Peptides against a protein of PDB entry 2AKA. Designs and how they scored, part 108

Target 1, 299 residues: chain A of PDB entry 2AKA
Amino acid sequence: MEDLIPLVNRLQDAFSAIGQNADLDLPQIAVVGGQSAGKSSVLENFVGRDFLPRGSGIVTRRPLVLQLVNSTTEYAEFLHCKGKKFTDFEEVRLEIEAETDRVTGTNKGISPVPINLRVYSPHVLNLTLVDLPGMTKVPVGDQPPDIEFQIRDMLMQFVTKENCLILAVSPANSDLANSDALKIAKEVDPQGQRTIGVITKLDLMDEGTDARDVLENKLLPLRRGYIGVVNRSQKDIDGKKDITAALAAERKFFLSHPSYRHLADRMGTPYLQKVLNQQLTNHIRDTLPGLRNKLQSQL

## One batch from the design tools (peptide; made by RFdiffusion4, then SolubleMPNN)

Design b2_p18_8_s4 (from b2_p18_8, 12 letters changed)
Fold by OpenDDE base, seed 3:
Structure b2_p18_8_s4 (fold): chain B 299 residues (1-299), chain A 18 residues (1-18)
Amino acid sequence: as target 1 above (299 residues)
Amino acid sequence: STQEKIDEILAELDELNA
């Protein structure tokens, strides 16, 4: 069972190499959410490194296929830069930025062409995620006025696939009913069969408010439920707060919060990572027979 | 070839599903 995710990763890499990625319904998890919803922070918390581009506006401008692989060593590899091992995650960030700019230009445009990044780490479970551009209604800088629709169209290429699971990232300090992530998920998964809810910014909710009903799956039920997380603040990121310390603070948050204490064992980044690994593994197992038949018919 | 790699992966898939 542990080998299913790496196997699909090899398929993904092979198909990426031949330019046929768009036509394959590979079992995967697409990460969707509004701008500043905390998607990148969740991914960085999985790795335990700061390696994603930072900035204002649309930070992710190409799909990032992030393949996490449990290993005794820690390094990263890009599919577009074969044979180069990155041990400095700042260099990983720079490579993402450079490769993004190479394709999109300097106008902060978007491209549907994925960047494939594999991260080997002793601190990760086997997990493949596709980080997608954050949904936004407001163009920034030199972005085209229709950037919202361009992003939506890009997201739809992934989330409409039947074998795509959707990690819908929503901030708790915003109206969940207006969550861009949950809206797009509901559009393509109306029965909530493929969607996993992530609620970020639980620590930034107004005093006297909580997301208990959401986290208990009572407000907007998803078959796969919701998992709350607490990411580092921007101040903590800028201050280079250690991710391990942030994970400890997250655990403390859930344990100490009156509304979340009873859920604490089913909350937080480590639990999310475990759930995603399990769900992806099971999803691969369930989809592989059909995928094999499809692949054999296309070859 | 890429095709050979795909075939190898498919063979491994068959082994895992058996």
Scores: peptide ipSAE 0.242, ipTM 0.839, DockQ to the pose 0.590
Fold by OpenDDE base, seed 1:
Structure b2_p18_8_s4 (fold): chain B 299 residues (1-299), chain A 18 residues (1-18)
Amino acid sequence: as target 1 above (299 residues)
Amino acid sequence: STQEKIDEILAELDELNA
């Protein structure tokens, strides 16, 4: 069972090479959330490196298929430049930006064509995620006036698939009832069977408020529950605060907070990574018999 | 070919699910 995620990764790579990425219902986890919800920070915390594009507005403009592979060595590889090993994660960031701009042009538009990135690291569990553009209501810069709908249509290509799990990333310091992530998840998964909730920015909630009821799965129940995380602040990111130190601070936050102490062992980025690995592995196992039959019929 | 690679992966899947 330990090799199921790498096996599906090989399928993803093969299908990406023939341009059929959108038509195959492969078992995967799509990451959805509003702009600035903390999606990129969660992914970087898994790797322990800064490697995703940063900025204002729409940062992720193409789907990023992020394949994490546990390895004794640390490096990254792109499917579009096979054979090149990246050991500097700043170069990984620059390659994502360059490859995005190559397809989308200068107007900061979006493209549904994925970027496939594989990261080998001793610090990761085997895990594949599809990072999707952040949902927005307001075009920025030279973006087309219908960019909100273009993003929505792109997200729907992934999240409507039956074998797609949804990692819904919502900030705790905003009204959860207005969460773009939970709204889109509820639209395509009304029974909450495919959705995993991630609550970010728990450290930025107003004094005297907490997300305990959400994290205990009492407010907006999901079958797969909620996991709270504490990401680095923008100041910490700008100051290049070490992710390992940030993960220790996250653990301390949950342990010391009166509303979350009892949940601390089921919170935080390391626990989220473990849960996602297990959920994806189990999901692959459950979907593989049906997937095999579909693949054989299409060949 | 890509098809041959897919067939190989499917064969490995069958071995993991047996």
Scores: peptide ipSAE 0.237, ipTM 0.835, DockQ to the pose 0.539
Fold by OpenDDE base, seed 4:
Structure b2_p18_8_s4 (fold): chain B 299 residues (1-299), chain A 18 residues (1-18)
Amino acid sequence: as target 1 above (299 residues)
Amino acid sequence: STQEKIDEILAELDELNA
């Protein structure tokens, strides 16, 4: 079973090389959320490194196929620059920015052409995620006035596929009923069969409020449920707070919180990573027979 | 070739489903 994710990664790489990524319904997890929902922080917490572009407005402007591979060594490699191993994750961030700008220009435009990044680490489980641009309603800088629709159209290319699971990232300190992530998920998955809910910013909720009912899957039920996480604050990120220390603080948060302590073993980034690995592995197993038949008919 | 890689992966898939 542990070999299914790497096998699909090899398929994904092969199809990316021939430009056919859009036509294949590969089993994958697409990550969706509004801007500042904590989506990038969740991905960085899996790796234990700061490596994603940061800034105001749209940070992710191309789909990022993030292939996490458990390994004894720690390094990253891009499909567009094979043979180059990155051990400095700041250089990984710079390469993402450079490769994005190469295709989109400096006007903060978007492109549906994925960047393929593989990260080898002893700190990760095998997991592939497609990080998608954050949903926004307001153009920034030189972005076209229809950027909201361009982003939406790009997301729809992924999330409408039957074999695409949806990681819907929503902040707890905002009205969850109005979550951009949950709205788009409900549009393409009305029965909640393909959607996994992630609730961020639980530590930023108003005193006397909690997301217990959401996390217990009682408010907006998803078949695959919800997992709460606590990311580093912007101050902690700017201060270069260690992610390992942040994960310890996350564990402490859930254990010490009266509303969440009973859920603590089913919350947090490490548990989320485990669940996603299991969900993706099972999903690949279920979809492989159909995928094989489709691939054989197209060759 | 890309086709050969795809064929190899498909063969491995067949072995796992067997």
Scores: peptide ipSAE 0.226, ipTM 0.830, DockQ to the pose 0.661
Fold by OpenDDE base, seed 2:
Structure b2_p18_8_s4 (fold): chain B 299 residues (1-299), chain A 18 residues (1-18)
Amino acid sequence: as target 1 above (299 residues)
Amino acid sequence: STQEKIDEILAELDELNA
């Protein structure tokens, strides 16, 4: 079972090479959330490296297929740069930015053409995620006035697929009933069968408030439940706070918080990574028989 | 060829599901 995710990665790479990515319903996890919901921080916390573009506004402008592979070595490689191994994750960030700009231009436009990034690390579980542009209502810079709808249309290309699991990332310091991630998930998964909820920014909630009812799956029930995480603050990121230290602080947060202590063993980034690995592995196993039949009919 | 690679992967999948 441990080899199912790498096997699907090989299929994904093969289909990417022939330009047929849009028509294939491969078992995958799409990451959705509003702008600044903390998606990039969650992904970086899995790797333990700063490697994603950062800034104000829409940062992710192309789908990023992030293939995490457990390995004895630590390096990254891009499908568009075969044979180049990246050991400096700052160079990985720069390559994502350069490859994004090459296709979208300088106007901060979006493109549905994915970037395929594989990260080998001893610190990751096998996991494939598709990071999608953050939902926004406000165009910035030279973005077209309909950018909100362009992003939505791009997200719908992924999340409408039956074999797509949805990682819905919502910040706790905003009205969760109005979460863009949960809204889009409910639109395409009304019974909550394909959606995993992630609640970020639990440390930034107003004093005397908590997300306990959400995390206990009582407010907006999902079959796959909710997992709370605590990401580095922008100040911590700017100060280059180590991700390992941040993960220790996250654990301490859940253990020490009166509302979350009883959930602490089912919260945090390491637990989220384990759950996603297990969910994806099981989902691949369940979908592969049907996928094989579809693939043979299209070839 | 890409098709041959896909066929190989599908064969491996069949072995894992058996």
Scores: peptide ipSAE 0.227, ipTM 0.831, DockQ to the pose 0.568

## One batch from the design tools (peptide; made by RFdiffusion4, then SolubleMPNN)

Design b2_p19_1_s1 (from b2_p19_1, 11 letters changed)
Fold by OpenDDE base, seed 4:
Structure b2_p19_1_s1 (fold): chain B 299 residues (1-299), chain A 19 residues (1-19)
Amino acid sequence: as target 1 above (299 residues)
Amino acid sequence: SEQLEEIEKLLKEIDELLK
């Protein structure tokens, strides 16, 4: 059962190649959140590399199927350029940007056509995530005025699927009641059965405030709970603080914080990665009988 | 297609897992 995630990865690749990915309800985790919620940072923290596009506004403009594979070697591969191994993750970032622009143009438009990226690393657990465009209400550049709805429609193609788990990323330094991630999750998963909450920017909360109640699953209960993380600050990024050091700082943050110390072993990026691996594996196992029948019907 | 063959192969693997 430990090879379930790689099995589904192969299915994803096969169906993507034949254009059937939209019609299949494959067990997967869709990552949703508002712009600047910290989604990209969470994903990069899993890999331990800077490899995702950065910038203001909508950065992710195509779904990114990120397949993390535990391996003794470290490299990345794209489905659209088979045989090319990327060892420089800056080149990975550039390829994502180039491939995005190739399809969407330079007007910062979006496309529902996924980019499939596989990352082999000794620092990751087997985990597949679909990174989706950040929700926004404000068009930027040459984006169409209805870009918000285009993004929403794209997200809905994923999150409405019964076999889709939702990784809802929300910043703690904003009103969680207005979290774009939690709103869309509540819309399609009103009972909170498919949603995993991630709370970022805990280190940026006002003095005297904390997200303890949220993290303890007392405020907006999710069956699958909440996990807090601390990403690199913009200052840290500008200062070229590596992700390894950031993970150590994250651990220190939770251990030293009076409101979170008791939760420290169930917080942070490494724990999140572990939980997601386990939840995805279990979810695949649970959905496999139905998936088998569906696959048979497609042949 | 090679993709179809892969899907068929994967289906067989799934069947084995479901035993």
Scores: peptide ipSAE 0.392, ipTM 0.907, DockQ to the pose 0.562
Fold by OpenDDE base, seed 5:
Structure b2_p19_1_s1 (fold): chain B 299 residues (1-299), chain A 19 residues (1-19)
Amino acid sequence: as target 1 above (299 residues)
Amino acid sequence: SEQLEEIEKLLKEIDELLK
C-alpha cells in the first residue's frame, strides 16, 4: 500500500498556500493540552531533536503543522521558505520564533495562521501532527485579557472537524478529571471516538499514587485508549540531555514500576509514535473517499 | 494556479488509490 500520510501532506501544503486550510476537513491529528502539559516534549521526542521554542507561559502561539517524514537524510524545511534546508535544529527553533513574531508581534499574542514544518529523518515514522497553543486561563505579559477564549476558538477550528483526531495531552501529576485536554476532547468528541489520550509526567506523581486506571482505559474510556510517556524534565531540557538517553530511561521507568510493568509494551514514546502512524494511516484510508468527493466539489 | 494544479494531480492519485 502506498504511503497515505505523504499524500495528505501534499494536500495540506497546497491548501495552506491558497489560504484554504481552515475550509477543508483533512484527516489530521491535532495536539491539545494545557500549558506545561508536555506537548512540545512529546513532539521533540518523536524527532529526537530540540527544535521547539521554550519558555514560560504560551510558547506555541500559532498552529504548527509538523510533518514527519521518514528519510535517509535529516533536515527540516518550512513551507514559507521552500528550498532552504535546515540541518541545525537550533536554527529551526529560531525560525519558528521569528516566523511567529513576524505575524503576532512580540506581545505574545496568537494567530490562527499555521506554520508548516516538514522534518525529514531516518529516526521518525511518517506522521503529521498539528501542534496547537496550550490552553490557559491566565494571561501573561502583554497577552490580551481574553487570551483563553482566543486559544479556545483557535483549537475549536481544528478539533470540531469530523476528520480531526485529537491527541489529548494530560499531565498525571494533576487532577485528570480537570484536564483541559480531556475536557475539550469530550466536548467535541463525547463518545471518545476521535481522541487518543497521552498521559505525561507519570514520573512526577506522588508516592503511593499512579495512573494505572487511566492507562488501562477504565476511568475515562477512549476508543483509541491512553498511552503513557515520560518526558525530560525542564532541567534536563535546559541541560540538553540527550533524547535517546531519555527514551531509554522512559522504557526503564515503565518496566520497573509496579503499577505499569504489565503495560510497558504499550507505553512510551516509541510505541506512541507507532500507534499514531498506524491510526493516522487507517484514518486517512477510511476518510479518503469522502475527502475525494469534497475536493472535487470545491475545484 | 500552481497549487490548484497540484490539487488536481492529487485528486487523480486519490482516484487511482481508490480503485
Scores: peptide ipSAE 0.373, ipTM 0.902, DockQ to the pose 0.608
Fold by OpenDDE base, seed 2:
Structure b2_p19_1_s1 (fold): chain B 299 residues (1-299), chain A 19 residues (1-19)
Amino acid sequence: as target 1 above (299 residues)
Amino acid sequence: SEQLEEIEKLLKEIDELLK
């Protein structure tokens, strides 16, 4: 059972190499959210390293298939440069940027061609996520005027697939009713069967407000529920605040907050990792019979 | 191709898991 995620990873790599991954509905988790919703920070917190591109506007411009693999050693590998092991995660970030620019150019456009990144670490659970570009309404720089629709179309290629789970990332300091992540999830998953809610920026909510009702799954109920997380601030990221220290602060936040202390054991980044690992594993198991037939048809 | 062989191998592994 513990090898199901690595098994699907091997399938993903094989199909990516032949350019046919789009024709197979592989069990996976797509990460969706508006720009600045905190998606990159969540993913980096899983790894415990700073390795994703940063900046204003659209940061993720190609789908990033992030394959986390529990291992005794720590290193990263890209599918597009096989045999090269990255141990410096700054170099991982630079490679993502370079590979993105190679395809999209300098106009800050997007491409649907995935980047496949595998990270081996003793600090991760087996987990595969597809990080997608953040939803936006405003083109920046030399981006095409229809960038909003290009992003939406790209997201739809993933989230419409029946075997795709949706990790919907929404900031707590914005009106949840207007969450881009939850809107797109509701569009393709109206019964809330495939969507997992992540609420970020809980520490940035206005005084006297909280997201308790959301986190208790009472406001906008999802079958798979909501998990709150606290990411590093932009200042902390710029100051290279240690992620381990940030995770400790996150735990303290939930335990000490009057509105969240009773939920603390079901909140935070470590719990999110555990839940996603379990849900993905179970989802793979449930989809294997159908996947078998699809694989046979590809031979 | 190497990729096709890998897919065939994976298919067999899936079959064993489904037993």
Scores: peptide ipSAE 0.389, ipTM 0.907, DockQ to the pose 0.507
Fold by OpenDDE base, seed 3:
Formats: sequence, C-alpha cells, structure tokens
Structure b2_p19_1_s1 (fold): chain B 299 residues (1-299), chain A 19 residues (1-19)
Amino acid sequence: as target 1 above (299 residues)
Amino acid sequence: SEQLEEIEKLLKEIDELLK
C-alpha cells in the first residue's frame, strides 16, 4: 500500500505530458492559504531543504506538484527536464523560478500549467502535494488588477474536484474566522470532508492568547482536524537556520507550552507529514476504483 | 502514444493493487 502514492505520481506525470491534467480528478492534496501564511515553510520543512522561491508578493505563480519519495539517495528531478538530477537545492529553487518566468513572462503573471518536481530523500515520507499560489488582494508589479480573481479561479480548478483533499494553511496570529484558506475550503467543502487544517505561527500569538480551541477542533470543526506547526521565522530563513534545529525547537515549543503540551504528540511538522502520508494513501485507495473506470473509458 | 502506453501499464498495476 506504500506504493500507491508513487503510482499516482506516475499518473500525474503521464497526464501532464499529454496536457490532460484538468480533465482527470486525481487523488491529491492541494495546499491553499493566503500569502505569508507559511505554506512554503511547511513544504520545505518536509524536505529539510530550502528550495522554494522566496520574496515579497506572489511567490508561487504556477501550481507546483511536489512529489516526495522516500529513497536512500537525495536528489530532485523536474518533469520538464528529464534526466537531470539536482543535488543542490538552490539550483532547484532557481529552476522553479526560471521555469515559472519562462511561461508567465516578466509581468509576474500566473499560469495554471503545473511544474512537476520530484524529490527523493531519506528524510521524507511518500507524499504528493500541489502547492498553489497564495491568495492575495494586492497586485504586484505589472500584474493585472484582477490578479486576486485569477488566483482564485486557478485554485478553484483544483479544490472543486471531488478527489482533491485540501490542506488549508492558516496563521494563528490572525483571526481564523478570516482565514483565506478556510474560507475557500468552506466554499467548496461545506461539510468539511476534504479539508485538513494547518495552523502556523503559533509562536507569534499575542501573550495570553492561544489556539487550543482551534487545535482541539472545537472552534471550526473539520472532520480531518487541525495540526499546529511552528515554522522558522523569516529571520531564521534568511540566516539559513538549520531545519533540523528548527524541528527540534518546534517540538520543544509544543512540549513546553501550557496550552499545547497535552497535544504535543499530535502536533508539529513530522506528525503532519505522517498524517498526510496516511490520509493521502487511504484517499488514493478509496478513489482508485473510480479512477480506474474513468481512465479505462477514455482509452 | 508513449504516454498512453504508460497509462495502460498503470491501469494494470492498479488492478493488481486493488485485488
């Protein structure tokens, strides 16, 4: 059953090659959230490497199909440049930026055409995520005034699909009721059947406040619940703080916090990765019969 | 199509996994 995710990865690659990604409801997890919600940090923490574009404004401008594969070796491969193995993750970042610019041009526009990136690592569980552009209301550079709606439309192409799970990333230091991620999730998944909540920036909450009720699934209930994480600060990222050290600090945070200590074993990036692996695997298993029939009918 | 052949192969693998 551990091979189900790699199997779907091969399907994703095949469909991407034929340009039919939009026509197939593949079992997958789409990552949604506002800009600066911490999506990129969560993904980088899974890999244990800095490899995603960073900056002000809209960073992710194309869907990134991130395929994590447990392996004895560590390297990355892009579908658009087969045969090239990347061992320097800075080069991975540069390739994402270059490939994005190649399609979108210099105006910092967006494109619905995915970038397919596979990362082999001994430090990851098998997991595939589709990183989507962050929701924003402010155009940057030469972006059109309606960029907010363009992003929304792009997200909707993924999250409206029945077999798409939604990883909704929300910062704890903002009103959760105003979370862009949870709003879009509620719109397309009103019963909360497909949504997994991630709460970031728990370490940045005001003194005397906590997200205990949210994390205990009591405030805005999701069937699949919430998982809290503590990402590196922007200062730590800029200073190239070691991700392993950051993960240790995250563990310490939950264990030492009076409001979260009792939840500590069900919090943090490693636990999130495990849960996502399990949920995706199970989801694939449940959806494969229908997918098989659909695929066969198209042959 | 090479991609079509791959999809057909994958379908067979799916069938085996579903047994």
Scores: peptide ipSAE 0.394, ipTM 0.908, DockQ to the pose 0.549

Design b2_p19_1_s2 (from b2_p19_1, 13 letters changed)
Fold by OpenDDE base, seed 2:
Structure b2_p19_1_s2 (fold): chain B 299 residues (1-299), chain A 19 residues (1-19)
Amino acid sequence: as target 1 above (299 residues)
Amino acid sequence: DEALKQIQALLAEIDELLA
């Protein structure tokens, strides 16, 4: 039996090539969150490489379809430049920036046209995520005054689809009740059937506070639950702290924290990756009969 | 045409998986 995630990846590539990707409700996971919520850091932690654009303001300005494929070799390839294998992930970052700027210009605008990136690595599980622009209320640079609504409209194109799972990324050091990710998720998934919660920045919470109730799924219950992670700090990123070392520190954080120790085996980036792989695989299996019929009707 | 052929091939694979 062929792996279900790679099968859907080939469908994604084929539909992207003909420009009809929007017409098919493919099983996928859309990553949503406020600006600086830690979405890009989570994705980089899966790969174990720095390869996503960084900076102030809106970093992700086009949807990034990130296809992780377990392989004996490590390299990346873009759908828009077939035949080119990237082994330097700094070049991957530069290509994302260049391709983004080619379509959006230099005014920090956004575009709904996705970038398709496949990463082969021995360090990843098969997993496809759609990284979406971070929600913001404040335009930066030459962004239009209505950028907030443009981003929301773009996100809605993904998260309203029935076969779209939602990875809602919220920082623990902000009021969870005001989480942009959870707000949009609740708007389109009021029963919490399609939403997986990720809580970042647990290491940045004020002394004497914790997110235990959230992580135990007691505060804002989601059917698919919450997973806490600890990403590298901006200082660590700027200092080029190794992601492998950061993952070890994350494990230590959960094991040593009085509020999280009992949850440690169900927390952290490696566990998140495993859960997402399983969730996506199961979701594809469940949706495949319907997808088959839709595909047939479009041919 | 190539993309269409790929989709058709993938549809066949799906059919085999669902059989």
Scores: peptide ipSAE 0.395, ipTM 0.906, DockQ to the pose 0.533
Fold by OpenDDE base, seed 3:
Structure b2_p19_1_s2 (fold): chain B 299 residues (1-299), chain A 19 residues (1-19)
Amino acid sequence: as target 1 above (299 residues)
Amino acid sequence: DEALKQIQALLAEIDELLA
């Protein structure tokens, strides 16, 4: 398979340095979901490290372009601090927080200016995701009263782009019909061509209920389907529960659940990572001719 | 300048892939 994802990564970095043209539509996956939908946990599970900010309310306040690169070594690099290699992922988290605060201030505001983070790891597939702020309705603390709309506007800058795939993260323990992620996806992708559904918190559903119909793509069909995952609880994260152990527990969950056992091989974080790698690669290949022409016209 | 050169180089790589 061609290394198309690293090629696009280099394009992302180059355009970030000169100011990305609004007309440039790079193939990418934007991660959308309500606050506490489990977006950050999914990303950390891919890396196998705790490295994203945590807290109440809006945690992600700038777009995070997360470039995962399969490598024999494990370290992280930020585009804004070239030459510095991070091997301590706690320092990665602190840098994200510091860089966020540098731009947004201490009022918990948001900025559309991305943070570009590249993570090299033997435990990842090549994959680039743009983590976006969680959708919220109620401002907290020093947040501006129109924070909901600011977040929406920021998300729309990404998800309206034709070459943007949408990873819509929805919790299973909430009404899927009211999913903020799926609503925004439906708004910009009414035919469900660019949207991949992720269903989190399957382990938190009430007894006697399940998300089988959703996961089988029967309730709210998406062309690219749905993948269920089981993330660590906030308690487990705070307690520094091992991600490897959590992934094993996730596998066990799907295999042992009467409603999901038949789907188990097409569920879970590792499968999600594989699917996203494949879909992004194929998507880049499909969009490359158009991207070429666009790039030439801008030179 | 440098970023432009990088973009041009990347464009060339894309051209090779599409040839």
Scores: peptide ipSAE 0.406, ipTM 0.910, DockQ to the pose 0.626
Fold by OpenDDE base, seed 5:
Structure b2_p19_1_s2 (fold): chain B 299 residues (1-299), chain A 19 residues (1-19)
Amino acid sequence: as target 1 above (299 residues)
Amino acid sequence: DEALKQIQALLAEIDELLA
């Protein structure tokens, strides 16, 4: 069966071009999590490049449809500037920031209008993710006092859809019971059928504590389970520490940790990428007949 | 509309995959 993910990517692009939020429930993975939960780092680790906006407060302010495509070449393309190939990922970051500011203004407001970014790379598996703004309770800059609710409303537009899988990103060094990601996931997916848990910051847990029970799917069970990852520290990011080196350190972390060694082959960014590719592919296959019928009815 | 044509073409591809 042909690459199902690229097929859906073309559908996404076509619907985005029509500008109408076509009420088409496309099979997709929405990434949700609180601010500073490590979402951006996870996505950058997939690509192996620094390309997402960084800063204090809300970083992602528009949905980012990130289409990863395995290719022999490495470059990025935006739907809003077709034909321009970006080979410098710093320029990709700047374009995201510029395009975000163009629509939202300089007040760090949010917009539900997606940015569509396709990244071709030999280092990625085919994978499409919708990166959503981080949940926050505290307005920053000139944001309205109800920014929390605006973000939630935006997220709900994606995660309430039946064909939307949810990548819930939660930091291990915070109370998981209070995870914004898992709360919103449970609200729209109470049986945990559509949610994949990602646990970040495992390396920042207090000595004598671990997330073993969570990662073994024993504490807050999800049908699709949990995957732990270790991201670069903010210091490492600022110092432009190589992502490849960070991935090696991540592997070493899981292998050397007494609580996680037995899980090491089912942990880490590379495994997460593989799982997401497989889950999305299977999900597309399962939803394709229904999608076909919906498309036909709308045309 | 070019986008509409693309969607129609994609529908045809889906039909072929489901056949």
Scores: peptide ipSAE 0.392, ipTM 0.906, DockQ to the pose 0.566
Fold by OpenDDE base, seed 4:
Order: structure tokens, then C-alpha cells, then sequence
Structure b2_p19_1_s2 (fold): chain B 299 residues (1-299), chain A 19 residues (1-19)
């Protein structure tokens, strides 16, 4: 029962090969959030590397199945190019961009066909996440005018599945009651049973304001609660600030903040990773009997 | 075909975990 996440990873790979994609209700965590909510930064902070596409507009245009595997070595592998080990994470970023463009073309369109990326690292816990395109209302470039709805439809293919947990990423410096992530989560999970809240940009809140009530699960209660994180600024990302240094700064932020110091041990990226590992493991255990029957029916 | 065989093997592994 200790290798449940790797077991599901192998299932994901096998089903991807036969084109099942989102049709299979595998126990998984889908990451949702508005554009610029900080999703990519959260994922990169887990790995400790810059490896996701960046830019204006929609950066993620295909679902990214990100399989983190604790290992003594550090490298990445794509399912679409088996046998190639990536040790330079800049090349990982370039491969994601190339593989995305290969399918979607140059029009910055989207595709529901996942990219499967496995990252081995001594700095990660076993954890699988499905990064989904950021929700947006404004098409960019030559995107179709209905791109907002195309993205929403794609997200719904994942988040409507009963075995899908939802990592809802919301920025603290915006109205959380109107968060795109929390809205879509509420739509498909009205009782808040499958949703984990992540609050980013806590360091960018106006002076005299805080998100204490949200983080204490008192404002918009979720069964699985909220975890606050502090990501690198865009300037820090552009300047290639070290993620390890950023994680230390995050810890310092929570410890020194009058509104959050009492929560500091239950905040930050390392704690989030631990919680997600535990929740995913438990979720797989709970769903395993049903998964067994589903697999049998597809043979 | 190969993927199907992998799924079958994984199913057997799951069965052992549930036993």
C-alpha cells in the first residue's frame, strides 16, 4: 500500500497510450485557476526547477500530467519520447512548448490530449498532478473568440469525475469570493468534498489586509481546507531567482507576519506538497476497489 | 496491444493489494 501513487502513474501511462485520456476516472488531482493565479509557480516550486512555459496569455494549452517521483537521481522523462532523459529543465520547458505547438499549431489553440511528464528528484514527494489551462475571458493572438468556453469544457472533462480531487489556486490580492478556481470547484463540487484551496500572492495584499479568515477555513469552508503559499515575483522568475532561496523567504514570510505566524507550520510549499501526497495516497486507497472494477470492465 | 497487457498486469497487482 506504499506504492499507490506509482501504481496509478503506470495506469495513466498505459491508458494514455490507448487514447483513453480523460475518459478514465482515475484518482488524481486536477489543478485549476485563473490566468496568472500562480499555478505554474506552485508546480515549479514542488520540483525546485523552472520548467513550465511562460509568457503572456495562456501558457498551458494542453493538460500536463505531472508525475513527481522521489528518487536518488534528478531527471525528467516524457511519455511521447521514451528513452530520452532530460537533466536540463530548460530543455524540458522547450519540449513542452514544442509538443504543444505540434498538436495545436501556431494559433495558440488548445487540445485536450495530455502531455505526460515524469520528474524524478530527491527533492520531491511522490505526487501526481494534472495541470490544466488557465481560465481566461479574453482571447489573445489568433485564438478563436470562444476560447474561454473551450478551456472551460476541457476543465470540465477532468473536474466532473468523481475520483478527481481539485486543487483550486486563487490569488489573495483579488476577490476570493469571485475566484475562477473556487467558482468552477463550487460548480462541480458544491459540498466542497473534493476541493483543496491554495492561496497565492499573500505577500502582495494591501497593507492592513490579510487572508487569515480564508486560511483558517472560516470564510469559504472546504472540507480539505486551505494552504497559503508565497511564490517568486515575476521579476524574480525573470531574473532566475533560486527556488530554494524563495522557499526560505516563504517560510520567513509566514513566521514574521502578524496574521499568519500562528499558521506558519501549516503553510508554505513544502507543507502543501506533504498534504497533497498524503491526500492523494489516501484517496487512491479509498477508490481502489472501484478502480479495479472499472479496469476489468474495459478489458 | 502492449498497453492492454500492461493494464492486465496492473489489474493483477491491484487484486493482490486488495486481497
Amino acid sequence: as target 1 above (299 residues)
Amino acid sequence: DEALKQIQALLAEIDELLA
Scores: peptide ipSAE 0.393, ipTM 0.904, DockQ to the pose 0.578

